# Peptides against a protein of PDB entry 6TME, part 20

Target 1, 324 residues: chain A of PDB entry 6TME
Amino acid sequence: NRLKRAYIALQAWKKAFYSDPFNTAANWVGPDVCSYKGVFCAPALDDPSVLVVAGIDLNHADIAGYLPPELGLLTDVALFHVNSNRFCGVIPKSLSKLTLMYEFDVSNNRFVGPFPTVALSWPSLKFLDIRYNDFEGKLPPEIFDKDLDAIFLNNNRFESTIPETIGKSTASVVTFAHNKFSGCIPKTIGQMKNLNEIVFIGNNLSGCLPNEIGSLNNVTVFDASSNGFVGSLPSTLSGLANVEQMDFSYNKFTGFVTDNICKLPKLSNFTFSYNFFNGEAQSCVPGSSQEKQFDDTSNCLQNRPNQKSAKECLPVVSRPVDCS
Target 2, 324 residues: chain A of PDB entry 6TME as posed
Amino acid sequence: NRLKRAYIALQAWKKAFYSDPFNTAANWVGPDVCSYKGVFCAPALDDPSVLVVAGIDLNHADIFGYLPPELGLLTDVALFHVNSNRFCGVIPKSLSKLTLMYEFDVSNNRFVGPFPTVALSWPSLKFLDIRYNDFEGKLPPEIFDKDLDAIFLNNNRFESTIPETIGKSTASVVTFAHNKFSGCIPKTIGQMKNLNEIVFIGNNLSGCLPNEIGSLNNVTVFDASSNGFVGSLPSTLSGLANVEQMDFSYNKFTGFVTDNICKLPKLSNFTFSYNFFNGEAQSCVPGSSQEKQFDDTSNCLQNRPNQKSAKECLPVVSRPVDCS

## One batch from the design tools (peptide; made by RFdiffusion4, then SolubleMPNN)

Design b2_p30_1_s2
Fold by OpenDDE base, seed 5:
Structure b2_p30_1_s2 (fold): chain B 324 residues (1-324), chain A 30 residues (1-30)
Amino acid sequence: as target 1 above (324 residues)
Amino acid sequence: SPETRAKIEKEYEESFKKKREELREELAAR
């Protein structure tokens, strides 16, 4: 009996709670699991006459505890939303039995360990949110082989390089922000045909930006701020026909910020502050447009306010990195 | 069932929209 298995799983989970401040699991008593707060039942996909646990929503419950292996008994769950809790430990491998998993949101918790590779075992997964945890180690390249619509990885402890398989991703939103990623952005990034929003904020990424970024025709948000990028901005950025928000601040970029970038047709905000740019087109000057906002603060620009000193600029500007 | 699938898809769309909004808020707050 599927509901009996669900009962076993949910009771094991309740037992794994260290704290339930809002008494969310107070009514988790008895065999009628479909009445449990945060538990949602639906007809089974394989047999509409059978009622199964299809979803879990414990968002914002501030529950402290861990995920016990018995959760693997929830084999009919397609939606697993447990964000904004205090769950700790690792994601159980037993969740591989949840073959209908569609949305997995464990964001804003205290999960640790390597990337939860169990997520790679779910054939129908479309949404993965593991942000704001303590996951560490390498990002498995296989994550981008999956047909995901969204990948939220930000605010973790991931290290190593971004996999070259990123170009295979069909995701519209990908966040890498506030990790420890290093190396260059892969050239394959330009192959992300469905990409709308990508965020690299606050990593240890370096090198030149790949020219292939200019192939991201559908991107509306591109944020590469707070990294170690060097060289000039790729001229191919003129191809970002739909970019609205672009941020390259807090890097080590040099060279000239061109009209072709600042006059992008959908550009509303372009921040390139805290770099070593030594020139900008008139169209890039803050206040030059009513429709666009620019920030050129703390560069090496002449006749602009709030720029770096000559002492700070000269060593970097005189030795530009050639990205060709 | 088709109904169950439709429900899951609807919930997904709503969830995804919310997540995108949250992301936008985070980007605006920095």
Scores: peptide ipSAE 0.098, ipTM 0.722, DockQ to the pose 0.846; fails the geometry check
Fold by OpenDDE base, seed 3:
Structure b2_p30_1_s2 (fold): chain B 324 residues (1-324), chain A 30 residues (1-30)
Amino acid sequence: as target 1 above (324 residues)
Amino acid sequence: SPETRAKIEKEYEESFKKKREELREELAAR
C-alpha cells in the first residue's frame, strides 16, 4: 500500500523534527496522510483509482530537523518544497527512489556536504533550487546534461570551475552567485540556447570574458559583478539584443566601453563601475539617456566624476591584458 | 493521469515565475 509507505516516511520525518514552532506537523497523526498539513495527495499516474502522496509543501515552516532515509518511501512525490526551514544534514540518497521528482526546492535551509548527486538520478526533474545552503565542493558537470528549466545554486560554498557542460543546459535561469567558483567562464556558454538570466555575482571568476557570450540572444539579465575578470569587454556583446540588465561592476576590466554595447536596444541598466576602463562612448555616460541607466563610477575615465586616481589607474591601464 | 500531470505543471509554472521575480528583486536591491 502506497499510503502505508507514505505514513511510515512521514512519521519518520516527524520524529526527525527538532523544532516545529508553528506546529505544522501537529496533525500528522494516524494513517490518513492525505489530511496532513503540507501533504498533498493525487491519483496515481499508473492507476487513477489509487490515491498517493504527490506533493510536499512545508515552505516557510521554520522547522528544524533533518531528512531521514525513510523519505525514500515517498515514491510518488513529484513536488518537494521545503524552503525557508532549518533542515540540516545531507539530502538522503534514498530519494533516488522518487523517480517522479519534477520540482525540488530545499532552498533557505542548513544543508551541508557535497552537491546532492541524488538530484542527478531524477529523470523528470525540471526545477532545482538548492540556494542559500552550505553545499560545498565541485559542481558535477552532469547537472547541465539534465533537461532543467531552472538551476539555483547561489549562496552556497561551491568551489572549482564552472563546468564546460554548461553549454548543454536548456535552463532559462541559472544562478552561480555568492559561491567560490574560480577560473574562466567556459566558451561553451554561448550554446545555452534557452538562457534568459545568468548570475555570476560574488565569485572568484577570472580571465577574459568569452566572445561567445554575444551569442546569448535571449539573455535579459547578465550579471558578472564582483569577480576578477580582466581585459576588454568583448565586441560581440553587441549581439545581446534582449539584454535589459547588465552588470560588470567590481572587476578588473580595461579598455573602452563602446557605443555598440551601450546602445543595445533593450538595455535598461548597465553597470560597469569599479573597474579600470579608460574610455567610454558618449552613449555610455550616465544621464545621456532617459531610458537607460549607466554607472561608470570608479574607473579610469577622463573628465568624469568619482574616478580612480592616476596612481591607481596607470599601473593597470598601461598593461592591458590581451584577450586574443 | 493527464489531469495530475497538468496540475503538477501548473504548480511548477507558478513556482518558477515566483522564483524569477525574486531573482529580479535581489538584483534590483543592489
Scores: peptide ipSAE 0.024, ipTM 0.645, DockQ to the pose 0.892
Fold by OpenDDE base, seed 4:
Structure b2_p30_1_s2 (fold): chain B 324 residues (1-324), chain A 30 residues (1-30)
Amino acid sequence: as target 1 above (324 residues)
Amino acid sequence: SPETRAKIEKEYEESFKKKREELREELAAR
């Protein structure tokens, strides 16, 4: 009996709660699991006459506890939303039994350990949100082999390089922000054919930006701010026909910001402040357009306000990194 | 059941849309 298994799982989970400030699980009593707050039942996919637990939604419940292995008994769950709680520990490997998993959101919790590789075992997974946790270690390259629509990884403790398999991703949204990723952005990034939004904010990324970024013709948001990128902006960025928001601030970029970048047709905001740019086209000057906003603050630009001193600029500008 | 699948997909689409909107708001707030 599927509902009996669900009952066992949910009761085990209730026992794993350390704190339930809103008494969310107060009605988690008895065999009628479909009446439980945050539990949603639907007809089974394989037998419409059978009712099964198809979804969990405990978002914003502020529950403290952990995920017990008995959750693996919820084999019919397709939606698992438990964001904005205080769950700790690791994601149980037993969740591999949830083969119908479609959307997995454990964001804004206190989960620890390596990347939850159990997510890789779900064949139908489309949405993965593990942001705002304490996950650590390497990002498995296999994550980008999956047919995901969205990958939220920001605000964790992930380290090492971004896998080259990123180019295989079909995701429209990917966030790496506020981790400890290092190395270069892989050249394969240009192969992300469905990419709309990508965020690298606040990592330890370095090197030159790959020219292949210019192949991301569907990108609307590209944020690489607060890293250690060097060299000039790739001329191929002129290919970003749909970019609306672009941020390269707080890096070590040098060279000239060109017209072909600042005149991108959909560009609304372009921030390249806190770098070492030594020139910009007139089209890049803040206030030059009513339709576009630019920020050129704290560069090495001549005849512009709020720039770095010559003392700060000369050592860097005189030794430009050649990305060719 | 096709109907069950459709329901799940609808819920996903709504959730995904919300997540994208939240991301945009977070980026704009910086």
Scores: peptide ipSAE 0.080, ipTM 0.703, DockQ to the pose 0.888
Fold by OpenDDE base, seed 1:
Parts: structure tokens; sequence; C-alpha cells
Structure b2_p30_1_s2 (fold): chain B 324 residues (1-324), chain A 30 residues (1-30)
């Protein structure tokens, strides 16, 4: 009996709660699991005459605890939303039995350990949100082989390089922000055919931006701020026909910011402050446009306010990195 | 069940939209 298994799982989970400030699980009593707060039942996909637990929503419950292995008994769950809690530990491997998993949101918790590879076992997964946790280690390359629409990884402890398989991703939104990723952005990034928003903020990424970024025709948000990128902005960025928000601030970029970038047709906000740019087109000057906002603060620009000193600029500007 | 699938898809669309909005808000607040 599927509901009986669900009962076992949910009772085990309740026992794994250290704190339930809102008494969310107060009504988690008895065999009628479909009446449990945050538990949602639906007809089974394989047998519409059978009622099963299809979803969990414990978002914003501030529950402290862990995920027990018995959760693997919730084999019919397609939606698992437990964000904004205080769950700790690791994601149980037993969740591999949840083959119908469609949306997995464990964001804003206290999970630790490596990337939850169990997520790779879910064939139908479309949405993965593990942001605002303490996951660590390298990102499995296989994550980008999955047909995900969204991948939220930001605010964790991930390290190593971004896998080259990123180009295989069909995701429209990917966040890497506030991790410890290092190395270069893979050239394969230009192959992300569905990409709308990508965020690299606050990592240890370095090297030159790949020219292939310019192939991201559907990107509306591109934020690579607070990294260690060097060299000039790729001229191919002129190909970002739909970019609205672009941020390259707090890097080590050099060279000239061109008209072709600043005149992008959908560009509304372009921040390239806190770099070592030594020139900018008139179209890039803050206040030059009513429709666009620019920030050129703290570069090596002549005749602009709030720039770096010659002493700071000269060593870097005189030794430009050749990205060609 | 087609009905069940439709509900899941609807919930997904709504949740995904919300997540994207949250992301934009977070970026704007930086």
Amino acid sequence: as target 1 above (324 residues)
Amino acid sequence: SPETRAKIEKEYEESFKKKREELREELAAR
C-alpha cells in the first residue's frame, strides 16, 4: 500500500524534526497522510484509481531536522519543496527511488556534503534548487546532461572548475553565484541554446571571457561580477541581442569598452565598474542615454570621475592580457 | 493521469516564474 509507505516515511520524518516552530507537523497523526499539512495527494500516474502522495510543500516552516532515509518510501512524489527551513545533513541516497521527481527545492537550508548526486538519478527532473546551503566539492559534469529548465546552485561551497558539459544544458536559468568556482568559463557556454539568465557572481573564476558568450542570443541577464576575469571584453558580445542586464564589475578587465556593446538594443543596465578599462565609447558614458544605465566607476578611464590612480592603473594597463 | 500531470505542470510554471523573479530581486538588491 503506497499510502502506508508514505505514512512510515512521514512519521520517520516527523521524528527527525528537532524543532517545528510553527507546529507544521502537529496534525501529522494517523494513517490519513493526505490530510497532513504540507502533504498533497493526487491520483497515481500509473493507476488513477489509487491515491498517492504526489507532493511535499514545507516551504518557510523554519523546521530544524534532517532528511531520514525513510523518505525514499515516498516513491510517488513529484514535487519536493522544503525551502527556508533548517534541515541539515545530507540528501539521502534513498531518494533515488523517487523516480517521478520533477521539482526539487531544498534551498535555504543547512545541507552539507558533496553535490547531491541522487538528483542525477531522477529522469524527469526539470527544476533543481539547492541554493543557500553548504554543499561543497566539484559540480558533477552530468548535471548539465540533464534536461533541466533551471539550475540554482548559488550560495554554496562548490569549488573546482565549471564543467565543459555546460554547453549541453537546456536550462534557461543557471546560477553559480557565491561559490568557490575557479578556472575559466568554458567555451562551450555558447552552445546553451535556451539560456536566458546566467549568474557567476562572487566566485574565483579567471582568465579571459570566451568569445562564444556572444552566441547567447537569448540571454537577458549576464552577471560575471566579482571574479578574477582578465583581458578585454570579447567583441562578440555585440551578438547579445537580448541582453538587458550585464555586469562585469569587480574584475580585472582591461581595454576599451566599445560602442557595439553599449549600444546593444535591449541593454538597460551595464555595470563595468571596478576594473582596469582604459577607455570607453561615448555611448558607454553614464548619463549618455536615457534608456540605459551605465557604471564606469573605478576604472582607468581618463577624464572620468571616481577612477583609479595612475599608480594603480599603470602596472595593469601597461601589460594587457592578450586573449586572442 | 492527465489531470495530475497538468496540475504538476501548472505548479511548476508558477514556481519557476517565482524563482526567476526572486533571482531578479536578489540581483537588484546587490
Scores: peptide ipSAE 0.148, ipTM 0.757, DockQ to the pose 0.866

Design b2_p30_2_s3
Fold by OpenDDE base, seed 2:
Structure b2_p30_2_s3 (fold): chain B 324 residues (1-324), chain A 30 residues (1-30)
Amino acid sequence: as target 1 above (324 residues)
Amino acid sequence: SELEKLEKEREEEAKKRLEEILEELRKELA
């Protein structure tokens, strides 16, 4: 009965394949779905005497096709991994019936449309990977109300601002990179108590960095490169006791890079190139430490190589943005 | 073949991960 429903779902999915270059679904024949390649069965959580489809893993199968609504019949699936395929279309709303969903990885596909809000309906979801697709529109604020360990959103077409609810997130890793996010980083970011890695690379973010970033005591990777940030670096960054990798390159920052930042105890790589900094502490100079790597290229620094011309610097440096 | 071996290894890894997930779910839903 559960396996019969699974059979219906899987056969519908096979019919939705346009191309299966590795013949992954070649053995998807007959009622014994537990023998299907990439299909994993286990005893049901509610009745151990009943065998159910509990996982799907079709990673790297290069399958072209779409996800049919009949996949909603796979009500016992807790693991759904279909990355590195050529699936297109939208994520079916019928997947809301998969109430045991724990890990959902549809990364590196050709999915389109808005954020798949069906992911918000899964009460036990811990891992969400939708990176390297063509998802667009606004990010739902409710995503950060979920008890997720990791949130991968990078390399999509998301727009608008980052929700203020980000501070509610319990995720250790969050990626926003290579989207079209705009506006400021919310001040609530400092409330992300479990955050280890956050990446903002290659968006349209702007404004001043919030002082509250300095409250991220457990962060090891902070990358805000390739945006439109302005003003000085917050002095509170001295509070990043565990940061190892920090990148502020390709922005419009001004002011002085302080000793307190460059002497962070766990800092191994600090890149602040391609900005408009007009000074740096001696501890920030590339080559000053064997243990730390710095890049100060293309700023407005005096007596340093590979800096911007006075003509480029003066208009920006003479009009510093006040972030107070 | 080497490819078949790699596929089997991937399947085993997926099974292992699934077992871990199911165990966590049992704890959560108990």
Scores: peptide ipSAE 0.638, ipTM 0.935, DockQ to the pose 0.950
Fold by OpenDDE base, seed 1:
Structure b2_p30_2_s3 (fold): chain B 324 residues (1-324), chain A 30 residues (1-30)
Amino acid sequence: as target 1 above (324 residues)
Amino acid sequence: SELEKLEKEREEEAKKRLEEILEELRKELA
C-alpha cells in the first residue's frame, strides 16, 4: 500500500523534527496522510485509481530537523518544497527512489555535505533549488547534462571550477553567486541556448571573460561582480542584444569600456565600478542617457569623479592582461 | 485570520503547481 508507505515516511519525518514552531505537523496523526498539512495527494500516474502522496510543501515552516532515510518511501512525490526551514544534515540517498521528482526546493536551510548527487538520479527533474545552504565541494559536471529549467546554487560553499559542461545546460536561470568557485568561466558558456539569467556574484572566479559570452543572445541578466576577473571586456559583448542588467563591478578589469557595450539596445543598468578601466566611451558616462543607468565609480578614468588614485591605478594599468 | 488565509492561499498555489507538474509528467511518461 503506497499510502501506508507514505505514512511510515511522514511519521519518521515528524520524529525527525527538533522544532515545529508553527505546529505544522500537529495534524500529522493517523493513516490519512492526505489530510496532513503540507502533504498533497493525487491519483498515481501509473494507476489513476490509486491515491498517492505526490507533493510536499512545507515552505516557510521554520521547522528544525533532518531528512530521515524513510523519506525514500515517498516514491510518488514529484514536488518537494521545504524551503525556509532549519533542516540540517545531508539529503538522503534514499530519495533516489523518488523517480518522479520534478521540483526539488530545499533552499534556505542548513543542509551540509557535498552536492546532493541524488538529484542527478531523478530523470524528470526540471527545477533544482539548493541555494542558501552549506553544501560544499565540487559541482558535479553532470548537473548541466540534465534538462533543468533553473539551477539555483547560490549562497553555499561550493568550490573548484565551474564545469565545462555548463554549455550543455538548457536552464534559463543559473545562479552561482556567493560560493567559492574559482578558475575561469568556461568558454562553453556561449552554448547555453536558453540562458536568460546568470549570476556569478561573489566568487573567486578569475581570468579573462570568454569571448563566447557574446553568444548569449537571450541573456537579460549577466552579473559577474565581486570576482577576480582580469583583462578587457570582450568586444563580443556587443552581441548581448537582450541584456538589461549587466554588472562587472568589483573585479580587476582593465582597458576601455566601449560604445558597443554601453549602447546595447536593451541595456538598462550597467555597473562596471570598482575596476581598473582606464577609459570609457561617452555613452558609458553616468548621466549620459535617460534610459540607461551607469556606474563607473572607482576605476582609473580620467576626468571622472570618485576614481582610484594614480598610485593604485598605475601598477595595474601599466600591465594590461592580454586576453587575446 | 489573515495568516490563515495566506497559508491557505499558499497551499492552493502549491496544489495548483503540483497539478501542472503532474500533467507535464503524464505527457513526458506517455
Scores: peptide ipSAE 0.640, ipTM 0.934, DockQ to the pose 0.929
Fold by OpenDDE base, seed 5:
Structure b2_p30_2_s3 (fold): chain B 324 residues (1-324), chain A 30 residues (1-30)
Amino acid sequence: as target 1 above (324 residues)
Amino acid sequence: SELEKLEKEREEEAKKRLEEILEELRKELA
C-alpha cells in the first residue's frame, strides 16, 4: 500500500542522515509514518478513503545527509519543504514520480550538480525554491514554460545566458541574484505580465538594458545592481508605474538620469550609485524629496559629493555606448 | 516550552498550507 511505500522511503531517508542535531527523526520508528515529525498525511486525492503522505516539512532542522532515490516512493507528496538543512548531493531523478508536487523548497542546503530537471517533470508545480545551494551549469529554458508563481534561483553557480523564454513566465517573483549569469537581459522580459519582483544582483550580465523593461507595469522591485550593464538607462523606464525599489548600482551605466525616471509615482528608493552617469535631473538629487530616497554616489556628476575622479570618468564618459 | 510552542505553530502552518494546496490540486485535477 501507499503508506508502506512511504515507510520504505522515510526509513531510507533516515538512514541517509549523517547528522540530526535536533533529533527530528527520533520518532521515525515503526509503520505509523503519519506520526513522524515533519510528515503530514491527508486523504488521497484519487481515493479519499486512503490516507497518504501528502507533505514533508523539515525546514530549519539542520540535518546533514542526502536525498536517497527511495524518496521517489512518496508519490502523493504535494508539499516538500526541507530548507535550511545541510543536505548534499543531487536531487534524485526518482522524484519524477511525485506527480502532485506543488511546492518544492530545497533552499539553504548544499545541493550540487546541474539544474534539477526533475522539477520540470512536475505538471502542477507552482513554487520552486532552490536558492542558496551549489547548483551549476545552464538554466534550462523550459523552466519559464511552467506555470510557476515564484522562481528562486539566487545564490547558486548557474552560468550562461538567461533564456529568452523568460517572457513566457507567469511568475510574480523571480530571482537570479548571485550567480554567474552572463550576456544581455532578453528583450522578451517585457512580456512577463505578472511580474512583481525581479532581481539580477551580482551576476556577470552585460550590454544595454532592453527597452522592453518599461513594459513591466506591475513590477514593484527591479534590482539589476552589481553587473556589467552599459549605456544609458532606457527612456521607457518611465513606464514602470508601480516600481517602488529600483537599483542600478555597481554597473557601467552612462548618460543622464532623467526626471521621468526619478518622478515615477510609486518610487520609494532609487539607487544608481557606482556608475558613470554624467548628469542627473534635480528630482534625482538625494534629499530633493521627502518621499523618495536616492543614492548618486560614485558617478561622474558635477557639483555632487563622493563622485569619481576626472581621471576615472573621462575614459568612460567620453566614449558612451550607443544602445540605439 | 516556548520552543515547543513555536514548533507546534510551524506544524500547524504547514498543515494549513498543505490543505490549501490539496484543495487547489483537487480543483485542478477535477
Scores: peptide ipSAE 0.637, ipTM 0.934, DockQ to the pose 0.947
Fold by OpenDDE base, seed 3:
Structure b2_p30_2_s3 (fold): chain B 324 residues (1-324), chain A 30 residues (1-30)
Amino acid sequence: as target 1 above (324 residues)
Amino acid sequence: SELEKLEKEREEEAKKRLEEILEELRKELA
């Protein structure tokens, strides 16, 4: 039966624990898996008279170990939360059998290898959190074809370009921060109709910002700091009617920061420090508003404190990148 | 103990979330 399979899986997993400092699996003894700490049973969706393991929550258990292939026997699991542990290795491909997977959170672990493509096989997946691991390689374009509410990829070792399929994403929150992504932000970004928060912090992204960013009417947080972006800020950023937090710091932007950007109606914080901007509107000056916070530090602005030297500015400002 | 209380709370939260998920899945698969 299904619970017997679950027992096999959970015992295999217990055996795969190298360290269980809180003795979380101490009661993982015997066939009554529904009594196991962190294991949650519910009536099966296909047969309400059958009890199945439907959820695993081992968050913050500090368990060291790996995920054995026998976890594929947990075919009824819809919730898998194992964040803040010390699990290592790869996500088993056998998890493809978990066709009811809805929330998958393996964040803050020691997982390695390529993107866990098994996540793409889950038809009902809505939440994917793989942040704070050591996943590497390319991001599969298909991730954005999924009907995900949130995609957390930050603090990994992902590289290559951001897929153009990003425009197909229905996610409200997407984090790319602290990876090794390179290339330009795809122009298709403007098609992300449900996007509220997007974070690109600390990558190797470059080129000009696409004008299509201005189409993100629902975005409240846009952070592109600590990259290699060049050129002027798109004038279309005036379309970000709901942006509250915007950060372009630590890039290579040039040109003039306009009123149209700094006067965005919902803007609370706008950081554009550590660039090569050579001018800013009065509305962009720090201290000009009580409601808005600005940081213009370390640019090429005249008559502003804490700016770059002429020696640093001239080579860049004199050779502006044309984004047209 | 305080720790036991926190653990119970977390367990209840997880159960609640699971129930919500299962309800959504039931709708999707119907």
Scores: peptide ipSAE 0.636, ipTM 0.935, DockQ to the pose 0.953

